Peptides against a protein of PDB entry 3VZA. Designs and how they scored, part 31

Target 1, 98 residues: chain A of PDB entry 3VZA
Amino acid sequence: RVERLCKSKELFEERLGLEIRRIHNEQLQFIFRHIDHKDPDKPYMFTLSINEQGDYEVTSCTPPLDCISEFQLKVRETNNFSAFIANIRKAFTALSFK
Target 2, 62 residues: chain B of PDB entry 3VZA
Amino acid sequence: AAYVTQLYYKISRIDWDYEVEPARIKGIHYGPDIAQPINMDSSHHSRCFISDYLWSLVPTAW

## One batch from the design tools (peptide; aimed at target 1 F81, target 2 Y3 R13 D15)

Design b2_p20_8 (made by RFdiffusion4)
Pose (drawn by RFdiffusion4):
Structure b2_p20_8 (pose): chain A 98 residues (1-98), chain B 62 residues (1-62), chain P 20 residues (1-20)
Amino acid sequence: as target 1 above (98 residues)
Amino acid sequence: as target 2 above (62 residues)
Amino acid sequence: DLEELDKVDTKTLIKKIIES
């Protein structure tokens, strides 16, 4: 029951290396791990809210990505949240080789 | 708890097989077209490869 | 259940998470 839900969350967290935290001021924090193969536990994170217009809004990105504003505009236009998350992870992977 | 796991599905389109040994990564990836099985031995791969591979199943086209 | 969830807008789902 609830055990299955917790198990599902842990499987996603471990397997995708992605954690989602609900934090202060109506935000969700997305934390990617398993990005740098030399340091698998190092986190790359961004925070997101749904603003008063009902739009996706990235409120911070640590470390910064120069393309995340473009991604914000794209996710607003297409409503493709899956691609938005996937493109952010691709950007953090690339950033790790810079 | 349910809302976060539902969002994981929305993001990855993966549904896990919860009835397998912990060492097996088993599930199905869904998409526009036919669903695809996943059945990997976690002992054969690094955590990073598993994550990179699973994420490669997620389309990046907008 | 997954077919029902596919009909749910992601922004609505995120709001439900925030409000939970």

Design b2_p20_8_s1 (made by RFdiffusion4, then SolubleMPNN; from b2_p20_8, 6 letters changed)
Fold by OpenDDE base, seed 1:
Structure b2_p20_8_s1 (fold): chain B 98 residues (1-98), chain C 62 residues (1-62), chain A 20 residues (1-20)
Amino acid sequence: as target 1 above (98 residues)
Amino acid sequence: as target 2 above (62 residues)
Amino acid sequence: RREELDKVDVKELLRKIIES
């Protein structure tokens, strides 16, 4: 099972182009790749925590997204984390076209 | 790793078939109403295309 | 198995990852 779990993580990272890391100060870092077709390895990332109130909180976003604050509000209201991540990726994709 | 893989499923709703060759992207996407099979030959597509396609399966409606 | 995962609260899952 351990071997399968490791393989599963690798498959998701490669196929979705999404890496998830635990970083300092009780945060998670979400790193998107495969966004820019001209530069597939270019990272688009944001960091996330659960604050003391128990709410999703985006602590950083690189490159910055104008819509990130709205998405944070939406995920707090709906608790639809899947849509949250998917919309962020869509926004990064739109940004990559400049 | 178990929690992270669970999170990937919560995000994508995809379950991979781990018994196929690496070049075969095979799995199941569980949509809101129906489940759809995934079966691609990765050698015929770019990494970006594959990712874009898989993410297109994920609803963005809040 | 997948039915069980559908019942998991994402926020709790995130906490478990952060605390791991």
Scores: peptide ipSAE 0.775, ipTM 0.962, DockQ to the pose 0.932
OpenDDE base, seeds 2, 3, 4, 5: peptide ipSAE 0.774, 0.775, 0.773, 0.773; ipTM 0.962, 0.962, 0.962, 0.962

Design b2_p20_8_s2 (made by RFdiffusion4, then SolubleMPNN; from b2_p20_8, 8 letters changed)
Fold by OpenDDE base, seed 5:
Structure b2_p20_8_s2 (fold): chain B 98 residues (1-98), chain C 62 residues (1-62), chain A 20 residues (1-20)
Amino acid sequence: as target 1 above (98 residues)
Amino acid sequence: as target 2 above (62 residues)
Amino acid sequence: RLEELDKVDVKELLQQILNS
């Protein structure tokens, strides 16, 4: 099972171009790659925590997204975390076409 | 590690087939209506295309 | 396995990751 878990993580990271890491101060870092077809390794990332109220809170976003605060509101309202992540990736993709 | 892979599933709704050769991207996407198979030859596509395709399976509607 | 995973709340899952 451990072998499968390691393989699963690697497959998701490579195929989705999404890395998930625990960082300091009880936060998760979501790192998107494969966004810019001209620079596939360029990272697009945000950090997330669960605040004292138990709500999703984006603590950073690099590069910045104008829509990130709205997405935070939406995920709090809907608890649709999948759509939250997918919309962020979509926004990063749009940003890469600058 | 187990929780992270579970999170990947919660995000993508994809379950990989771990028994195929590495170059074969095979799995099942469990969409809201019906499950759809994934079956790609990675050697025929760029990493960005593969990622874009897989993410296209994930609904963005809230 | 996946059927049970569909029942798991993402927020709880995130907390498990953060507390592990």
Scores: peptide ipSAE 0.777, ipTM 0.962, DockQ to the pose 0.908
OpenDDE base, seeds 1, 2, 3, 4: peptide ipSAE 0.776, 0.777, 0.777, 0.776; ipTM 0.962, 0.962, 0.963, 0.962; seed 3 fails the geometry check

Design b2_p20_8_s3 (made by RFdiffusion4, then SolubleMPNN; from b2_p20_8, 7 letters changed)
Fold by OpenDDE base, seed 1:
Structure b2_p20_8_s3 (fold): chain B 98 residues (1-98), chain C 62 residues (1-62), chain A 20 residues (1-20)
Amino acid sequence: as target 1 above (98 residues)
Amino acid sequence: as target 2 above (62 residues)
Amino acid sequence: RLEELDKVPVKELLRKIISS
């Protein structure tokens, strides 16, 4: 099972181009790659925490997204975390076209 | 990596087939209404194309 | 397996990852 879990994580990272890391101060870092077709390894990142109220809170976004605050509001309202992540990736993709 | 893997599933709703050859991207995407099979040869596509395709399976409606 | 996972709130998973 442990072997499968390691393989599973690697498959998701490569195929989705999404890495998830635990970082300092009780936060998670989401790193998107495979966004820019001209530079597949270019990272697009945001960090996330759950605040004292139990709400999703984006603590950073690189590069910055104008829509990130709206997405934070939407995920708090809907609890649709999947759509939250997918919409962020869509926004990063749009940004990559300048 | 158990919880991280579970989180990937919660995000993507994809379950991989782990018994196929490394170059084969095979699995099932569990949409809200239909389970859609995934079966593609990674050697025929760029990494960006593969990722874009897989993410296209994930609904963005809130 | 997946049916049980569908019942788990995402926030619970996130907390478990953060606390791991």
Scores: peptide ipSAE 0.791, ipTM 0.963, DockQ to the pose 0.958
OpenDDE base, seeds 2, 3, 4, 5: peptide ipSAE 0.790, 0.790, 0.790, 0.790; ipTM 0.963, 0.964, 0.963, 0.963; seed 5 fails the geometry check

Design b2_p20_8_s4 (made by RFdiffusion4, then SolubleMPNN; from b2_p20_8, 7 letters changed)
Fold by OpenDDE base, seed 1:
Structure b2_p20_8_s4 (fold): chain B 98 residues (1-98), chain C 62 residues (1-62), chain A 20 residues (1-20)
Amino acid sequence: as target 1 above (98 residues)
Amino acid sequence: as target 2 above (62 residues)
Amino acid sequence: DLEELDKVPVTELLRKILES
């Protein structure tokens, strides 16, 4: 089972181009790659925590996204975390063409 | 790693087939209505294309 | 089991990841 779990993580990381890691101060870092077709390894990332109220809180976004605050609001309203992550990736993708 | 892989599933709704050769990207995407198979040869596509394709399966509607 | 996993809130998973 451990072997499969490790393999599973690696498959998701490579195929989705998304790495998830714990960082300081009880935060998760989401690192997107494979966004820029001219530079597939260029990272696009944001950090996330759960605040004292139990709500999703984006603590950083690099590069910055104008829509990130709206997405934070939406995910709090809908609890649709999948759409939250997907929309962020979509926004990063759009930004890569700027 | 267990919780992380579970989170990946929550995000993508993809369940991989772990018994195929490394170059084969095979699995099932569980959409809101119908499950769709994934089956592609990674050697025929760029990493960016593969990722874009897989993410295209994930609904962005809130 | 994916059916059981579908019942787990994402916030719970995130909390477990942060606490692990």
Scores: peptide ipSAE 0.786, ipTM 0.962, DockQ to the pose 0.908
OpenDDE base, seeds 2, 3, 4, 5: peptide ipSAE 0.786, 0.786, 0.785, 0.785; ipTM 0.963, 0.963, 0.963, 0.962

## One batch from the design tools (peptide; aimed at target 1 H24 L28 P43 L48)

Design b2_p21_1 (made by RFdiffusion4)
Pose (drawn by RFdiffusion4):
Structure b2_p21_1 (pose): chain A 98 residues (1-98), chain B 62 residues (1-62), chain P 21 residues (1-21)
Amino acid sequence: as target 1 above (98 residues)
Amino acid sequence: as target 2 above (62 residues)
Amino acid sequence: PVIESDEDTPENLAVLKKLNE
């Protein structure tokens, strides 16, 4: 029951290297690991809220990505949250080789 | 707990097989078109390859 | 980077539910 739900969360966390935390001020923090193959535990993270207009809003990005504002505009336009997460991960992977 | 796992599905479109040994990464990836099976041996791969591979299943087109 | 502690509040749960829509 609840064991299955916890198991599912752990499988996703380990397999995708993605953890989601609900933090202060109505935000969710997405933490990517397994990005830098030389340092698999190093995190890359961004935080997100749904603002008062009901729009996606990236409230921080550590380390910064120069394309995340463009991604915010695209996710608002298309409502494609899956592609938004996938493109952010691709950007962190690329940033790691800069 | 259910709401986060539901969002993982929305993001990755993967449903795990929860009835397998821990060393097996098994599940199905869903999409616009026919669903695809995943059955990998975790012992044969690094954690980063597994993550990179699984993420490569997620379309990046907007 | 700073990894924030997880919190379980109605406000952030509402954000999570909206992301599921």

Design b2_p21_1_s1 (made by RFdiffusion4, then SolubleMPNN; from b2_p21_1, 9 letters changed)
Fold by OpenDDE base, seed 1:
Order: C-alpha cells, then sequence, then structure tokens
Structure b2_p21_1_s1 (fold): chain B 98 residues (1-98), chain C 62 residues (1-62), chain A 21 residues (1-21)
C-alpha cells in the first residue's frame, strides 16, 4: 500500500502538473507547472491556510491573481474546493498568454 | 502520502490505473453525471497538453 | 431529474487539517 501511495502521488504530480507541499506556519503550498507550453517547468504557486474561523485563507499567490480574493470568497460560499483549485489553474493559464 | 493522495482525488476526481505501463495514462474521471475513462499514450503528447486535457475534465462551475 | 452538486469542501477541509497536523 505504501508503494502504491507513493506512486499515486508521483502520478498526480506529473500528470496534473500540481505539487502539494506542507510548509511553515501550518500552510499548504500548491505549485502548478505545465501551465506555459513554452516553459513547462515555470511554477505558478499559491499558499493556503485554515484561519481561526476554520475558513480557507490564501496567504500568498505568485504570480499575483486579481481574482484570487474572489475565489477565496466563492469557495467559502459554495464549499466547492475542486472548482476552487481548477479556477486558480485556469487563471494562471490566462496569465501565461499575456 | 495517504492524505495528499486523498486531496488529489478530492480536487481532480481521478482514479488511476496503476497496473499499466508507464507510458500509458489510464484511469477514470468521476464527474457529477457520468464516469469518463482516461486512456492516453503519453508519448503522443506534451506534458502541458496532457495536464491541460486532464484539468479540462474538472468542472469549474461553483 | 435534478443532479445535485457535490459539496467537496468539508471533506477536503478534513484532509487539509490532517495534512497540517
Amino acid sequence: as target 1 above (98 residues)
Amino acid sequence: as target 2 above (62 residues)
Amino acid sequence: PVIHEEIDTPESLAVLQQLLK
């Protein structure tokens, strides 16, 4: 089972181009790659924590996204974490074309 | 790795087939309506194309 | 027939909380 879990993580990282890491101060870092077809290894990142109220809170976003605060509000309202992550990736993709 | 793989599933709703050859991307995406098989030859596509395709399976409607 | 939208965040939040422990 341990071997399969490790393989699963690696497959998701490579195929989705998404790495998830625990970082300091009780945060998760989400690192998107495979966004820019001209530079597949260029990272697009955001960090996430759970605040005192138990709500998702974006603590950083690189490069910055104008829509990130709205997405944070939407995920709190809709409880759709999947759409939250997917929309962030879509927004990063849009940035790569500018 | 158990928790992070659970999170990947919560995000993508994809379950991989771990028994196939490395060059084969095979699995199932579980959407709200119909499950969609995934079956790709990775050698025929760029990494970016593969990722874009897989993410296109994930609904963005809130 | 109505297709009900799945609420993912509560379960996802639990996973996140475990990751942050």
Scores: peptide ipSAE 0.388, ipTM 0.929, DockQ to the pose 0.049
OpenDDE base, seeds 2, 3, 4, 5: peptide ipSAE 0.285, 0.276, 0.283, 0.385; ipTM 0.917, 0.916, 0.916, 0.930

Design b2_p21_1_s2 (made by RFdiffusion4, then SolubleMPNN; from b2_p21_1, 12 letters changed)
Fold by OpenDDE base, seed 4:
Structure b2_p21_1_s2 (fold): chain B 98 residues (1-98), chain C 62 residues (1-62), chain A 21 residues (1-21)
Amino acid sequence: as target 1 above (98 residues)
Amino acid sequence: as target 2 above (62 residues)
Amino acid sequence: VEIPEELDTPESLKVLQELLK
């Protein structure tokens, strides 16, 4: 089972181009790759925490996204975490074409 | 690793087939209405194409 | 640490962050 779990993580990281890390101050870091077809290893990332009110809070976004504040509001309203992550990736993809 | 893989499932709704050869990307995406089979030969596609395709399966409606 | 039933809520994400240590 341990071997399968390790394999599963590696498959998700490679196939989705998404790495998830625990970082300081009780935050999660989401690192997207495979966004820019001309530079597949270029990272697009954001960090997420739970604030004092218990709500999702984006603490950083690199490169910055104009829509990230709206997405933070939407995920707080809907609790649709999947759509939250998918929309961020879509926004990073759009940014890579500029 | 068990917990992060559960998070990956919550995000993507993809369940992989772990018994196939490494070059085969096989699994199922569970959408709200239908289940979409995934079956790709990774040697025929770029890493970016594969990722873009898989993410295209994930709904963006709030 | 109790494993949360749902892993896509703010509370569960906080727990998951601790479990990733």
Scores: peptide ipSAE 0.149, ipTM 0.920, DockQ to the pose 0.067
OpenDDE base, seeds 1, 2, 3, 5: peptide ipSAE 0.109, 0.123, 0.093, 0.108; ipTM 0.910, 0.919, 0.909, 0.914; seed 3 fails the geometry check

Design b2_p21_1_s3 (made by RFdiffusion4, then SolubleMPNN; from b2_p21_1, 12 letters changed)
Fold by OpenDDE base, seed 3:
Structure b2_p21_1_s3 (fold): chain B 98 residues (1-98), chain C 62 residues (1-62), chain A 21 residues (1-21)
Amino acid sequence: as target 1 above (98 residues)
Amino acid sequence: as target 2 above (62 residues)
Amino acid sequence: VVIPEEIDDEESLQVLKELLK
């Protein structure tokens, strides 16, 4: 099971081009790659925490996204975390063409 | 890694087939209406295409 | 873009648990 879990993580990282890291101050770092087809290893990332009110809070976004605050609001309203992450990737993808 | 993989499932709704050869990307995407199979030969596609395709399976509607 | 290394699992595990609620 442990081996399968490790393999699962590696498969998700490679196939989705999404790495999830644990960082200081109870934060998760989401690192997207495979966004720019001309530079597949270029990272697009944001960090996320749960604030004292229990709400999702984006603590950083690199490169910055003008829609990130709206997405934070939407995920708080809908609790649709999947759509939240997918929309961020969509936004990063759009940004890579600019 | 259990919680991380659980988070990946929460995000993607994908369950991989772990018994196939490494070059085969095989699994199931569980959408709201129906489960859809995933079955790709990774040697036929770029890493970016594969990722884009898989993410296209994930609904963006809130 | 500078990407920091992962740190202690316990603190981040709590975040994961919250995210999975």
Scores: peptide ipSAE 0.205, ipTM 0.913, DockQ to the pose 0.835
OpenDDE base, seeds 1, 2, 4, 5: peptide ipSAE 0.202, 0.190, 0.169, 0.196; ipTM 0.913, 0.912, 0.910, 0.913

Design b2_p21_1_s4 (made by RFdiffusion4, then SolubleMPNN; from b2_p21_1, 12 letters changed)
Fold by OpenDDE base, seed 2:
Structure b2_p21_1_s4 (fold): chain B 98 residues (1-98), chain C 62 residues (1-62), chain A 21 residues (1-21)
Amino acid sequence: as target 1 above (98 residues)
Amino acid sequence: as target 2 above (62 residues)
Amino acid sequence: VEIPEELDTPESLQVLQQLLK
């Protein structure tokens, strides 16, 4: 089971181009790669925590996204975490063409 | 690893086939109504294409 | 972009668990 779990993580990281890290101050770091086809290793990342109110809170976003605050609001309203992450990736993708 | 893989599933709704050769990207994406099989030869695509394709399976509607 | 080292602490696990809710 442990071996499969490790393999699963590796497969997701490579295939989705998404790495998830636990970092200081009770945060998760989401690192997207494979965004820029000209520079597949270029990271696009944001950090996420759950604040004192129990709500998802984006604590950083690099590069910055104009829509990130709206997405934070949306995920709080809908609790659709999947759409939240997917929309962020979509936004990063759009940004990579600028 | 257990928790992060759970999170990956929560995000992507993809379940991989772990018994295939490394170059084969095989699995199932579970949508609300239809399960979509995934079956790709990774050697035929760029990493970016593969990722873009897989993410395209994930609904963005809130 | 510099990526900080991943931490493996009980607190971080709790956050992950909360996100899974």
Scores: peptide ipSAE 0.310, ipTM 0.920, DockQ to the pose 0.898
OpenDDE base, seeds 1, 3, 4, 5: peptide ipSAE 0.301, 0.296, 0.296, 0.271; ipTM 0.919, 0.919, 0.919, 0.917

Design b2_p21_2 (made by RFdiffusion4)
Pose (drawn by RFdiffusion4):
Structure b2_p21_2 (pose): chain A 98 residues (1-98), chain B 62 residues (1-62), chain P 21 residues (1-21)
Amino acid sequence: as target 1 above (98 residues)
Amino acid sequence: as target 2 above (62 residues)
Amino acid sequence: IHLEDDDPDESDDILKQLNAK
């Protein structure tokens, strides 16, 4: 029951290397690990809210990505949240080789 | 708890097989077109490869 | 890198809004 839900969350966290935290001020924090193969536990994170217009809003990005504003505009336009997350992870992987 | 796991599905389109040994990464990836099985031995791969591979299943086209 | 803990005083509304989109 609830055990299955917790198990599902842990499987996703471990296998995707992605954690989701509900934090202060109506935000979610997305934490990617397993990005840098030399340091698998190092986090790359961004925070997100749904603003008063009902739009996706990235409220911070650590470390910064120069493309995340573009991604915000694209996710607003297409409503493709899956691609938004996937493109942010690709950007953090690339950033790690810069 | 259910809401976060639902969002993982929305992001990855993966449904896990919860009835397998912990060493097996088993599930199905869904898409526009036919669903695809996943059945990997976690002992054969690094954590990073597993994550990179699974994420490669997620389309990046907008 | 600083990482925030879960806030028990916040609601699940944002998760519901994300799933509904």

Design b2_p21_2_s1 (made by RFdiffusion4, then SolubleMPNN; from b2_p21_2, 12 letters changed)
Fold by OpenDDE base, seed 1:
Structure b2_p21_2_s1 (fold): chain B 98 residues (1-98), chain C 62 residues (1-62), chain A 21 residues (1-21)
Amino acid sequence: as target 1 above (98 residues)
Amino acid sequence: as target 2 above (62 residues)
Amino acid sequence: VEIAEEDPSASDDLLKKLLAM
């Protein structure tokens, strides 16, 4: 099962173009690739934690997204984590056209 | 790795078929209404296209 | 911000919290 779990992680990373890292200070870094079709390996990333109140908190976003604060509010309201991540990817995609 | 893969499912709602050849992207997306089969030949598509397609299956409505 | 190094000492606590929400 461990072998399958490792394979699963690799499949998700490659197919979704999304890497998830456990990093310092109790944070996760979400790294999107395959955003810019002209530069598929260019990373678009954000870091996430859960604050002392138990709320999702975006601690960084590179490149910056104007909508990230609104998305943080929305995910706190709806708890729809899937939509949260998908909307961030959509926003990064839109940014890549500029 | 177990928790990371669970997080990927929480995000994407995709379950992969692990018993196919590497070039075959096969799985199921569990949407709110119906389950959608995924069955692609990766050799026919760019990595960006594949990712865009898979993410298009994930609802963005809050 | 750059890609950060994976922290080998990190626990699964944050992941577990996220999955529980």
Scores: peptide ipSAE 0.703, ipTM 0.960, DockQ to the pose 0.835
OpenDDE base, seeds 2, 3, 4, 5: peptide ipSAE 0.701, 0.696, 0.696, 0.696; ipTM 0.960, 0.961, 0.960, 0.960

Design b2_p21_2_s2 (made by RFdiffusion4, then SolubleMPNN; from b2_p21_2, 12 letters changed)
Fold by OpenDDE base, seed 2:
Structure b2_p21_2_s2 (fold): chain B 98 residues (1-98), chain C 62 residues (1-62), chain A 21 residues (1-21)
Amino acid sequence: as target 1 above (98 residues)
Amino acid sequence: as target 2 above (62 residues)
Amino acid sequence: VFIPEEDPSQSDDLLKKLLAM
């Protein structure tokens, strides 16, 4: 089981170009790669926590996204975490075209 | 790894077939109504294309 | 871009919470 889980994680990381890391102060870091076709290893990332109110809170976003605050609001309203992550990736993709 | 893989599923709704050759990207995407198979030869595509394709399976509607 | 080191001691609770929401 452990071997399968490790392999699964690796497959997701490579195929989705998304790394999920646990970092200090009860945060998750989401690192997107494979965004810029000319620079596939360039990271696009944000960090996420759950605040004292129990709400998703984006604590950083690099590069910054104009829409990130709106997405934070939307995920709080809908709890659609999948759409939240997908929309962020979509926004990063759009940003990569400058 | 268990929780992170669960999170990946929560995000992507993809279940990989882990018992295939490394060059084969095989799995199932579970959409809201139907399941769709994933079956790609990674040697025929760039990493970015593969990622873009897989993410295209994920609905962005809130 | 700097990528912080993982801190396993703090992260499991958040991960569980996120998965539950």
Scores: peptide ipSAE 0.300, ipTM 0.922, DockQ to the pose 0.843
OpenDDE base, seeds 1, 3, 4, 5: peptide ipSAE 0.291, 0.293, 0.290, 0.297; ipTM 0.922, 0.922, 0.921, 0.922; seed 3 fails the geometry check

Design b2_p21_2_s3 (made by RFdiffusion4, then SolubleMPNN; from b2_p21_2, 14 letters changed)
Fold by OpenDDE base, seed 5:
Structure b2_p21_2_s3 (fold): chain B 98 residues (1-98), chain C 62 residues (1-62), chain A 21 residues (1-21)
Amino acid sequence: as target 1 above (98 residues)
Amino acid sequence: as target 2 above (62 residues)
Amino acid sequence: VEIAEEDPSQSDQLLEKLLAM
């Protein structure tokens, strides 16, 4: 089971270009790669926690996204975590077109 | 590790086929409609294309 | 912000909460 779980994580990381890290202060760091086709390893990332009220809270976003506050509101309203992550990736992709 | 893989499923709704050759990207995407098979030869595509394609399967509607 | 170090000593509480929501 441990081997299967490790393999599963590796497949998701490579194929989705998304790494999820448990980091200090009870936070998760989401690291997107494969965004910039000219630099596939360039990271686009944000950190997430659940605040004292029990709500999703984005604690950082690099590079910054104008829409991140709206997305935080939307995920609190809809509880659609999948759409939340997918929309962030979509926004990072749009930002990479420089 | 179990929770992280469960989180990946919560995000992507993808279940991989773990018994195929490494170059074969095979799985199933479970959406609100009919489940869609995934079956790609990774040697024919860039890493960015593969990721973009897989994410295109994930609805962005709230 | 830099890529932070993975901390396996963290509890699974956050992940459990996310998966339960």
Scores: peptide ipSAE 0.674, ipTM 0.958, DockQ to the pose 0.845
OpenDDE base, seeds 1, 2, 3, 4: peptide ipSAE 0.667, 0.668, 0.667, 0.670; ipTM 0.958, 0.959, 0.959, 0.958

Design b2_p21_2_s4 (made by RFdiffusion4, then SolubleMPNN; from b2_p21_2, 14 letters changed)
Fold by OpenDDE base, seed 2:
Structure b2_p21_2_s4 (fold): chain B 98 residues (1-98), chain C 62 residues (1-62), chain A 21 residues (1-21)
Amino acid sequence: as target 1 above (98 residues)
Amino acid sequence: as target 2 above (62 residues)
Amino acid sequence: VFIPEEDPSQSNDLLEKLLAM
């Protein structure tokens, strides 16, 4: 099972181009790659926590997204975490088409 | 890794087939109503295309 | 772009919370 879990993580990282890290201060970092087809290794990332009210809180976003605050509101309203992450990736993708 | 893999499923709703050759991207995407098979030869696609395709399976409707 | 390292000392509390929501 341990081997399977490790393999699973690696498969998701490579195939989705999404790495998830536990970082300091009870935060998760989501690192998207494979966004820019001309620069597949360029990272697009944000960090996430759950605040004292129990709500999703984006603590950083690099590069910045104009829509990130709206997405934070939407995920709090809908609790659709999948759509939240997918929309962020979609926004990063749009940003890559400068 | 258990919690992280569970989070990947929460995000993508994809379950991989772990018993296939490394070049084969095989699994199942569980949509809201139906399940769709994933079966790709990674040697025929760029990393970006593969990722874009897989993410295209994930609904963006809130 | 600076990418911080994973911190193995972090608990799984946040992950558990996310998964429970």
Scores: peptide ipSAE 0.613, ipTM 0.954, DockQ to the pose 0.889
OpenDDE base, seeds 1, 3, 4, 5: peptide ipSAE 0.348, 0.365, 0.326, 0.426; ipTM 0.937, 0.932, 0.923, 0.944

Design b2_p21_3 (made by RFdiffusion4)
Pose (drawn by RFdiffusion4):
Structure b2_p21_3 (pose): chain A 98 residues (1-98), chain B 62 residues (1-62), chain P 21 residues (1-21)
Amino acid sequence: as target 1 above (98 residues)
Amino acid sequence: as target 2 above (62 residues)
Amino acid sequence: SVKDLIKKIIEYEPEQPVFEP
């Protein structure tokens, strides 16, 4: 029951290397690990809220990505949240080789 | 707890097989078109490869 | 929608400290 739900969350966290945290001020924090193969535990994170207009809003990005504003505009336009998350991860992977 | 795992599905479109040994990464990836099985031996791969591979299943087209 | 689901997560999930590197 609840055991299955916790198990599912752990499988996703470990296998995707992605953790989701509900943090202060109506925000979710997405933390990617397994990005830098030389340091698998190093995190790359961004935070997200749904603003008063009901729009996706990235409220911070650590380390910064120069393309995340563009991604915000795209996810608002297309409502493609899956692609938004996937493109942010691709950007953090690339940033790690800069 | 259910809401976060639902969002993982929305992001990745993966449903895990919960009835397998921990060393097996097994599940199905869903998409516009036919669903695809996943059955990997975790012992044969690094954690990073597993994550990179699984993420490569997620389309990046907007 | 995904946005509604995010709102449900914010409403019903416990708050956690901000994780820092």

